# Peptides against a protein of PDB entry 8OXM, part 276

Target 1, 371 residues: chain A of PDB entry 8OXM
Amino acid sequence: FKAEFRLAGGVNLPKIIDCVGSDGKERRQLVKGRDDLRQDAVMQQVFQMCNTLLQRNTETRKRKLTICTYKVVPLSQRSGVLEWCTGTVPIGEFLVNNEDGAHKRYRPNDFSAFQCQKKMMEVQKKSFEEKYEVFMDVCQNFQPVFRYFCMEKFLDPAIWFEKRLAYTRSVATSSIVGYILGLGDRHVQNILINEQSAELVHIDLGVAFEQGKILPTPETVPFRLTRDIVDGMGITGVEGVFRRCCEKTMEVMRNSQETLLTIVEVLLYDPLFDWTMNPLKALYLQQRPEDETELHPTLNADDQECKRNLSDIDQSFNKVAERVLMRLQEKLKGVEEGTVLSVGGQVNLLIQQAIDPKNLSRLFPGWKAWV

## One batch from the design tools (peptide; made by RFdiffusion4, then SolubleMPNN)

Design b2_p25_5_s3 (from b2_p25_5, 17 letters changed)
Fold by OpenDDE base, seed 5:
Structure b2_p25_5_s3 (fold): chain B 371 residues (1-371), chain A 25 residues (1-25)
Amino acid sequence: as target 1 above (371 residues)
Amino acid sequence: DHLKELAERLYQGMLEKEKEAEEKS
């Protein structure tokens, strides 16, 4: 290991370290402290399995449908080493960086990212109607700019088109796989974009199996399909390539239901895999300062060992695991709101739910649903 | 300014050609 480290941005201030392998190659690694990386490691294994299923199907293989994965090595319950995704940037850093974000560069007369955030925080405890009205005002005065990512990185028109197609395919694959696994906390800092491939890398997989729905402010969308995410796809938006790639991914997932159920069942009952939402984790996720300003809540996690009787914990856990498996089985059968849908019908419902301004306006402000 | 307008026009012209290509496929 080199003696020097760099700080990565974000609340947990992860350390970027350079190491030389036994092969003489330099590799960057991200050292996270205070995070349980076991959940990320398990979810990366599930993504690798989903990629194997997608590579076996001719239609998804021809479209190169894959979810990007990274290596996770858990060192303890509160520390681990991540393979640093070299040549990636958080979509939030590109879009809404305070100094030189794409919104400020391309739309200097729109609301600032800070003004949008402040307006949505002011209505956080208000009615859904008031949240919707303010969200629509914010959206009108904060127009999408993510199209400029590919235009800045890929100057050749043929390369630009190919990379925008790779982006659209990556969004589709990760959205459907993420929906099946019930991935939450898809804020703009938890989604990286590769500057060479235009593919997305999803990080911080600590909200899975629809546990985002039991947060104090529940998640109301199946995946992130916000205006900037759609703007990166070009003029067709959610139609054409994106919809077709979602349908082909969903078809592979539904046809693999027995394999997916068996693996998720083993994971849900693994005592080393803490996937359940607890009150402290819920508070931590929704107390994140929306500003990059270092309000470290010194939550002294004094281990209040609430000695809940072991028997009541086990019965409550089993009932939650059973509900997760039942809901996963429903998704893989195309059961939505008590109705069996075709692949096209299910994908259409999910797209409509993800782009609905009423659903987006109800999200926690720190999710930045206007981006 | 002029380079930004040129980039936006080139972008719009490419988006139109892509829409025509997707309507033919």
Scores: peptide ipSAE 0.011, ipTM 0.404, DockQ to the pose 0.013
Fold by OpenDDE base, seed 4:
Structure b2_p25_5_s3 (fold): chain B 371 residues (1-371), chain A 25 residues (1-25)
Amino acid sequence: as target 1 above (371 residues)
Amino acid sequence: DHLKELAERLYQGMLEKEKEAEEKS
């Protein structure tokens, strides 16, 4: 390890360290000192298994359908080392980082990201109708620009086309596998894009197994397929390549039902893997940026002595785990809203749910569903 | 370690089930 470190920013002040491997190669590592990396580590292993399934299938292998993974080494319940995703940028940083974001550069007369967030926060406690109306106003005055990512990074037209295709495939694979695993919507800062491959890297996998649906503001989309995510696919949007890659990924997932159920069952009942949503985690995930200043972690470690009777916790946990497994089995059978759908029908429903402005308008404003 | 061991067990179980499926097809 080099003696020098850099701060990556954020509340947890993760440290970027450079290490030299036994191969003489320098590798950047992210040291997180306040986050539980076990969930990330587990989900990376599940993604590797999904990638194995996708590589075994000829149709998904030909399409190079994979989820990008990173190395996670949990050191404790609150610390670990991550492989720093070198040559990646958060989609949110590219799109909405201050005055240099793509929205400001390409759409200088649109609403600022701050104006959009403010408008949506003002209606957060309002009716679904009011949320929808304000969301539509925000969307009208905040037009998607993510198409420019590939255009800025890949000046050669043939390379640009290939990279846009790689992006579209990456979104499709991560969307379907993310849906199966119940990752839900993903904050734009937790989706990295590789500046060389145009593939997505999903980080901070703290919501899985549809636990986003039990948040104070429940998730209403199966995965993030917001307007900028779609704009990055180019003129065809969700049609053609994206849809077909979703269908082929879903085919592999459904055909791997027993394997996926076995994997998830073992994970859900692993006492070392806390996947459940707790109130503190829910607060953290849906904090207002203004509230980040007041939540000093004066959570003294000592108040965890709510000795809820181990028996009532265990029965409640088992019932949640059983529900997750049942819902996973339904997904893998193509059961949506009590109806058995074909792969194409299921994928179509999921796409429609993910792009529906009514669903998007109901999301937590902090997750920026207009981006 | 535990997560790696779990992943390895799950991967081996997948390989075994796949062999059994290949032997049945």
Scores: peptide ipSAE 0.000, ipTM 0.283, DockQ to the pose 0.015
Fold by OpenDDE base, seed 3:
Structure b2_p25_5_s3 (fold): chain B 371 residues (1-371), chain A 25 residues (1-25)
Amino acid sequence: as target 1 above (371 residues)
Amino acid sequence: DHLKELAERLYQGMLEKEKEAEEKS
């Protein structure tokens, strides 16, 4: 280990450390403190399986549909080492960095990222109607700029086209795989973009199996398909390549139902895999600036009420695991809202849900649905 | 300004290539 560390951006301020391997190669590593990296490690294994399924299918293989994976070494329940995704940047850092973000550079007369966040925080406790009106005002005065990522990085027109295509395919694959697994917390710091490949790397996989729907502010979208995400695809947006890649990914997932269910079943009942949402994790993910004052660790929460009978905890856990498996089976059958949909119908519903400004306006302000 | 104009010209020339590629696919 080198004696020096850098801070990565984000709420957790993860430490970037440089490690020299026994092979003499320097490897950057991200040390996350306070996060259970076992969840990230398990989800990376599930992504590797999904990639194996996508590589076996001729149509998804020809399209090079893959979800980007990274190495995770869990050290404890609250610490571990991630392979630092060298040559990646958080999409939030590119888009909404305070000093040199693309929104400020290309749209200097639009609202600042801070003004947008402030406006949405002011209405956080308001009606859905008031949230929608303010979200539409924010969106009108904060226009998408993510098209400029590929334009800045890839000056050759042929390379730029291939990279924009790689980006669009990466968004499609990760969106559908993420939906099937119920991956939440897809804020702009949990999605990295590779500066060389234009592919997305999803990090912080701590909200899975639709546990984002039981947050104090429920998640209302199946994946991140916000205006900047769409702007990076070019003029066709969610049509053409993106839709076709979503459909081909969904087809492979639905045709692999038995394999996916069997693996998720093993994971849901693994006592080492804590996928369930707990109140402390929920508070951590959706911390309000007002709530920072009352997190005095009153160590005096009586140990008595947490002794729910081991039998009642186990029965409650098993019922939640069964519901997750049933919902996964429904998704893989194309059952949405009690209706069986075709692959195209299911993908269309998911796209419409993800881009609906009514759904986006209801998200937690920290998710930055206007970006 | 110059980067935005260059980006828009690049973008338009690339949209034509995308249409030609989608028409051939």
Scores: peptide ipSAE 0.015, ipTM 0.461, DockQ to the pose 0.013
Fold by OpenDDE base, seed 2:
Structure b2_p25_5_s3 (fold): chain B 371 residues (1-371), chain A 25 residues (1-25)
Amino acid sequence: as target 1 above (371 residues)
Amino acid sequence: DHLKELAERLYQGMLEKEKEAEEKS
């Protein structure tokens, strides 16, 4: 390892370290502290399995439908090394960087990212109607600009078209795979874009199996399909390539039901894989900058009340695991709200849910649903 | 290591089941 390190942005300030391999090549590594990288490692393996299923199917293989994966090496329960996704940028960094973000560059007269966040934070505890009205005002004054990512990076028209297609396919594949696995916390810093391939890399996979629905502010969308995500697809938006790639991905997932259920069952009952949402994790994910002052560390977890009988914890865990498996089976059968849908019907419902301003307005402001 | 080995075993078991299904079709 080199003696020098860099800080990556974000709340956990991960350390970027350069290492020289046995091959003499320099490689960047991201060292995360305090994060349980075991979840990321497990979810990367599930993504690799999904990629294998997608590569076996002729229609998904022809479309090159893959979810991008990265190497995770967990070092402890609270530390590990990630393969640094060299040549990637968080979509949030490109879009809403305070100095040179694409919104500021292309829409200088729109609301700032800070103004949008402030407006949505002010209504966070208000009615759904007030949240919706303020969200619509924010959206009207914060117009999408993510089309400019491919336009800035790919000057050749043929390359630009190919990369926009790769982006659209990556969004489709990751959206459907993410929905099946119940992947949450898809905020703009947890989604990277590759500056060479235009493919998405999903990071921080700690909210899975619909555990985002049990957060203090429940997740109301199946995946991130916000206005900027759609704008990156170009003039067709969610129609054409995106929809067809979602349908073909969903078809492969549904046809792989037994396989996916078996994989998820093994993972849910793995004692080394802590997928359950806990109150501390929920607070961390939805913490307000203002609420930092009241978390006095005086949670002396008196070890005495954690003698809730191991049996009651185990029974509660088993009931949650069973519910996750049942819901996964429903998704893979196309059962939505008690109705069996076709692949096209299910994908259509998911797209409509993901783009609905009423659902988007209800999300935690830190998710930045207006981006 | 253990999770990787478990995933590799699951993956191999799936490949074997698919190969047996392809050989029976």
Scores: peptide ipSAE 0.005, ipTM 0.324, DockQ to the pose 0.014

Design b2_p25_5_s4 (from b2_p25_5, 17 letters changed)
Fold by OpenDDE base, seed 1:
Structure b2_p25_5_s4 (fold): chain B 371 residues (1-371), chain A 25 residues (1-25)
Amino acid sequence: as target 1 above (371 residues)
Amino acid sequence: SHLEELAKRLYEGMLVKEEEALAKS
C-alpha cells in the first residue's frame, strides 16, 4: 500500500488507495466504508459458481458465456477493499454524463437527461396510464445511442463486430443469471462496461432474491434491458445472438437446479449474509425529493438493543427465506405465473417483460428506465 | 487520468446518490 490515499469525496468518504502488489504492480483499490461489501463478496462467489456451471456445458463454453466478477475483500461489515475494475466505465457515465455523455454528443436536440428525469419524477405519484404516456414522450425525445460505444472504441470492423458480440453475450449471461438470483433492474451506474472486452461488470449487489419487488416502487422487469442496453447489441437487438445466449444460459441454470438451490439455501440462512430488505435500505434506494422533510435526525442510532424477540423475527425471516427458495425453485423449473414454460418460452417471456414500455414506465424514475 | 476521473465520477455518481440521500436525510 502507498502511504498516500485520495478521498473520492462524498458521504462515506471511500479512499482510493494505490497499492503495490507482491508482484511489484501498482493496482488502484477502492476502500469503501459503510457499504455492505459482504453482500457483494457473497454474490461474486455465486457468480463464480454460475461461471463454473457455464464452463462445464459445451454449448455455453463454446459461446464463452461468463458473468464478469471482481475481487472483494471485506474488512468489516461496513468496510472492504474492492479491486478496482481497471479499464471499465459505468454505462450511465458513457450515456448520460452532463458534459460529454453520448446522448448529448449524438442527440444534441433530444431532451437532456435532466429533463427526462424531471418529467418522470413529476408523474411518479400519478396513474400507470399517465406514467406510460410521459415515458413514451420521454422515449420519443431521448433516442438510444449505446451503439456508439463499440463504434468509438473499436475502429477495425472485424474487432468492432467481435466486441459487439462479446457485449451481447455478456448482457445475455448477466441478465439470465441476474434473473435467477433475483437482482432485478440495475441502476445505470451499477453496470460497468469494460473498454477493452466490451463485457459488463455488475457492481453494488445490495438488491438480490427479488427484494426489489418489495421496494416502495416495486421493480416490474426481471433485469435491465432498456433501449440503450438493446442498442448496444446492434441491428438484431434482442433477436439472434442475445436470445440464443439467454436460452443456453437458462438451460444450464435449469439443469443445475439442485446445485443452485443448495448454494442459495446455505446463503439465505447464513447469519453473516444480510440479504433482506430493511426500511432504511429501501428508503435509501428509492429516495424521493419529498421524503427529505420528514426524516428528522431524531433517529439517533442509539444502540438500544431492541431485544428483537428472537422467536417472532426468526419466524418472519424463515418465512421470507422459504418464499425466496420456493420462487427460485419455480424459476429453475420454468414456472412463470403458475404455468410451466420451456426454456425458449421462459426466455421469451422474460425478454418481453424486460422491454415492455408499460413495465419500464412503472420503475422508480431514479433508475432511469429511458436510458 | 481518465480512470481517476472515472473512479471519481463512479464514486461521485454513487456519492451523488448518497449525498442526495444524505442532503435528503
Scores: peptide ipSAE 0.000, ipTM 0.258, DockQ to the pose 0.047
Fold by OpenDDE base, seed 5:
Structure b2_p25_5_s4 (fold): chain B 371 residues (1-371), chain A 25 residues (1-25)
Amino acid sequence: as target 1 above (371 residues)
Amino acid sequence: SHLEELAKRLYEGMLVKEEEALAKS
């Protein structure tokens, strides 16, 4: 182990450590707490299953539609190591790094990332109208730059085009599968990009099964499809390749309904898989940087003092699990807002919801919806 | 730099070809 570590960002500020193996190879590893590692490990198994379904279909296989996965290695009863994908960077580090972020380099006259965050924090407790107006002002003065990621990394035009296509396909696949599984907390530090493949790696999978909708500031988008995410696709944006890859992914998911329901049912009733949102986790996820000074990290999760009657907890848990399964079944049938949609209609609705500035303006400021 | 300007022109030229390919499909 090297003595130096970096913080990856995300909920429990996971430590990135460099390790030299017995084979003399240097490997980056992510160190997280027990519970986060288990949630990530379970969701990686679900992604591997989704990849198997996508490889069986000719249309998704020809498009190489896959979700990038990583290996979780338990080290102890209290800690484990994620095999970190060597050559990945958080999209937030590339875009909005304080020293040399792409927004500062390519748009030096725009608002700083700090000014944007401050403006959105000032209106956090205001009306939806005030949030929308300030979000539109921020967006006007903070223009997307993520197109430059592929341009900096891939100097050959043919390679650049292939990598932009790989990126667009990765966004589409992860967006649709993430929506089906109800993945939340998709902030810019929880999404990595591979510097060689241009594919996305989703980390910190602790908000699943639409539990982001019950946060103090509820999630209002099905997945991250912000202006920088779209800018990385090129001039066609969400049209053509992205839309078609979403439709083909959704078709495979809908045609695999029985398999997906059976696996999610087993996971929801696994007593060792804590997917439920608790008040402490909710407070931690939406903690303000200003409030970080007073909440000592010594809130040991060991304060089991809510001895609510075990029977009432079990009945409440079963009702939440049943509701999650019902909502998953609706998604896989194309039921949105009480209406049965075609694959194209459902994908179109999800894209419109994800890019709507009114939905984006309502998100928690820490999600950075203007990036 | 001259390389950044060349990359920008190559990018713009590839975008035009992608639009032309989409308009023909």
Scores: peptide ipSAE 0.012, ipTM 0.428, DockQ to the pose 0.012
Fold by OpenDDE base, seed 3:
Structure b2_p25_5_s4 (fold): chain B 371 residues (1-371), chain A 25 residues (1-25)
Amino acid sequence: as target 1 above (371 residues)
Amino acid sequence: SHLEELAKRLYEGMLVKEEEALAKS
């Protein structure tokens, strides 16, 4: 290990440590200091299984549909080393880095990322109508620019086209797999893009099994399909390649129902896999500027009232786990809001939910739904 | 800027290829 570390951007300020391997190669490692990397490790195993299913199917294999995985080495319940994918950047760093972000470079007269965030924070406690109006004003004055990622990185028009196709396929695969697993917290710092492959790498997998819906500000979208995510696909946006790749991914997931249910059941009942949302985690994910003052370490709140009988905790946990499994089974059957949908109907509903500005305007401002 | 012109030319060439790829799909 080198004694030097760099800070990566993001809420957890992960430390990037350069490690010399036994092979003499320097590898950049991301050290998370507060997150349970076991959650990331478990979700990477689920993604590897999903990739195995996608590689077995001829239609998804021909399309090279994969969710990008990374090596997780958990060191403790609260610390571990992520193998940082060399040549990845957070989409948020490319798009909305303070002075050099693509929005500032290509749209210098639009609202700054800070102005957008401020406007949405000012209405955070307001009605859904007021949030929607301000979100539409922000969106009008903050136009998408993510098309320029592939254009900057891939100057050859044939390479550019293949990389944009790889990007679109990666968004589709990760969106559908993420929806099936109920993956939340898909903010612009938790999604990396590979500068060589144009594929997405999803990090920070601690909000899973729809636990984002029980946050103080519930998640209202099935995956991130914001205007910049769509702009990176090119002129067809969510139509053509993206939709077809979502449908083919959903077909494989639905046809693999028994396998996916069995895997998730084992994980939900694994005592080492804390997938449940807790109040401290919820506060951490949706910190308000007002809440910074009251986080005095009342670590001394009496351990006495958390003596819910072990039996009542276990019964409540089992009921939540059963509900998660039932909802996963519904998704894999195409049951949405009590209606059985075709693969195309289900994918269409999910796309419409993900791009709906009413749903996007209701998200926590830290999610940056206007990006 | 030179990047914006390069971006426009790339974008126009991209639109044509995407339309051709859609027409073949």
Scores: peptide ipSAE 0.011, ipTM 0.454, DockQ to the pose 0.014
Fold by OpenDDE base, seed 2:
Structure b2_p25_5_s4 (fold): chain B 371 residues (1-371), chain A 25 residues (1-25)
Amino acid sequence: as target 1 above (371 residues)
Amino acid sequence: SHLEELAKRLYEGMLVKEEEALAKS
């Protein structure tokens, strides 16, 4: 370990520590001191298994379909070392960070990111109709610009085209794998893009197995397929490469049903893997910027009242785990809303759900569904 | 970690089952 550390930007101010490996290579490590990195570590292992399934299938292998993984070493329940994804940037930093964000640079006359957030926060407690109307106004005055990421980073047209395809494939693979695993909290800071590969890196994997649906503002989309995400694919949008890569990923997942069920069953019953949504985590994920001042750490939740009878906790946990497994089995059979769909039908439904402005308008404003 | 070892054993057990299934096809 070097004696020097840098603070990474962001709310939790993670420490970047340069570590010299046993191989003599310097590696940047992100030390998170407040997040349970165990969930990230487990989900990275699941992603590695999904990648193995994708590499075995000839069609997914030929398309180089993979979900990007990073090394997570959990040190404790509250601390771990994350291998810093060097050469990655949060998509939110590129798109909407300060006055230098791509929206401000390319669309200086559109609403600011702050104006969009403010408008959506003002309607947060209003009807779905009012949320939809304001979301459509925001979307009209905040046009997508993520196409410029590849254009800025890749000046050679042939490289640019290859990187746009790599991006589109990465979005497709991560979207379908993420849907199967019920991955939530896909806000613009939890999705990194590699500046060299144009592949996505999903971080903060703490909302899995559809636990985003039980948040105070439930998640209404299967994955992030917002206008900027689509704009990064270029002129074809969700059609062609993206759709085909989703279908081929879904085919591999459905054909691996027994494997995926067995893995998830073991993970759900692992006492070291806290995947359940708790009220404190829910509050943290959907906290308002205005509410940051009042969470004094003085919630010593006395360990006494959370001693609901171990039997009732176990029964409630088992019922939630069973429901997660049942829903995973349905997804892997192509059962959506009580109907068995083909791979193409299921992928089409998921795409339509993810791009529906009605679903997007209902999301928590912090998710930034207009980006 | 115990989780890495569990995941490794699960993965190895799955690889063996799938190799056995592929060897029977």
Scores: peptide ipSAE 0.008, ipTM 0.406, DockQ to the pose 0.015

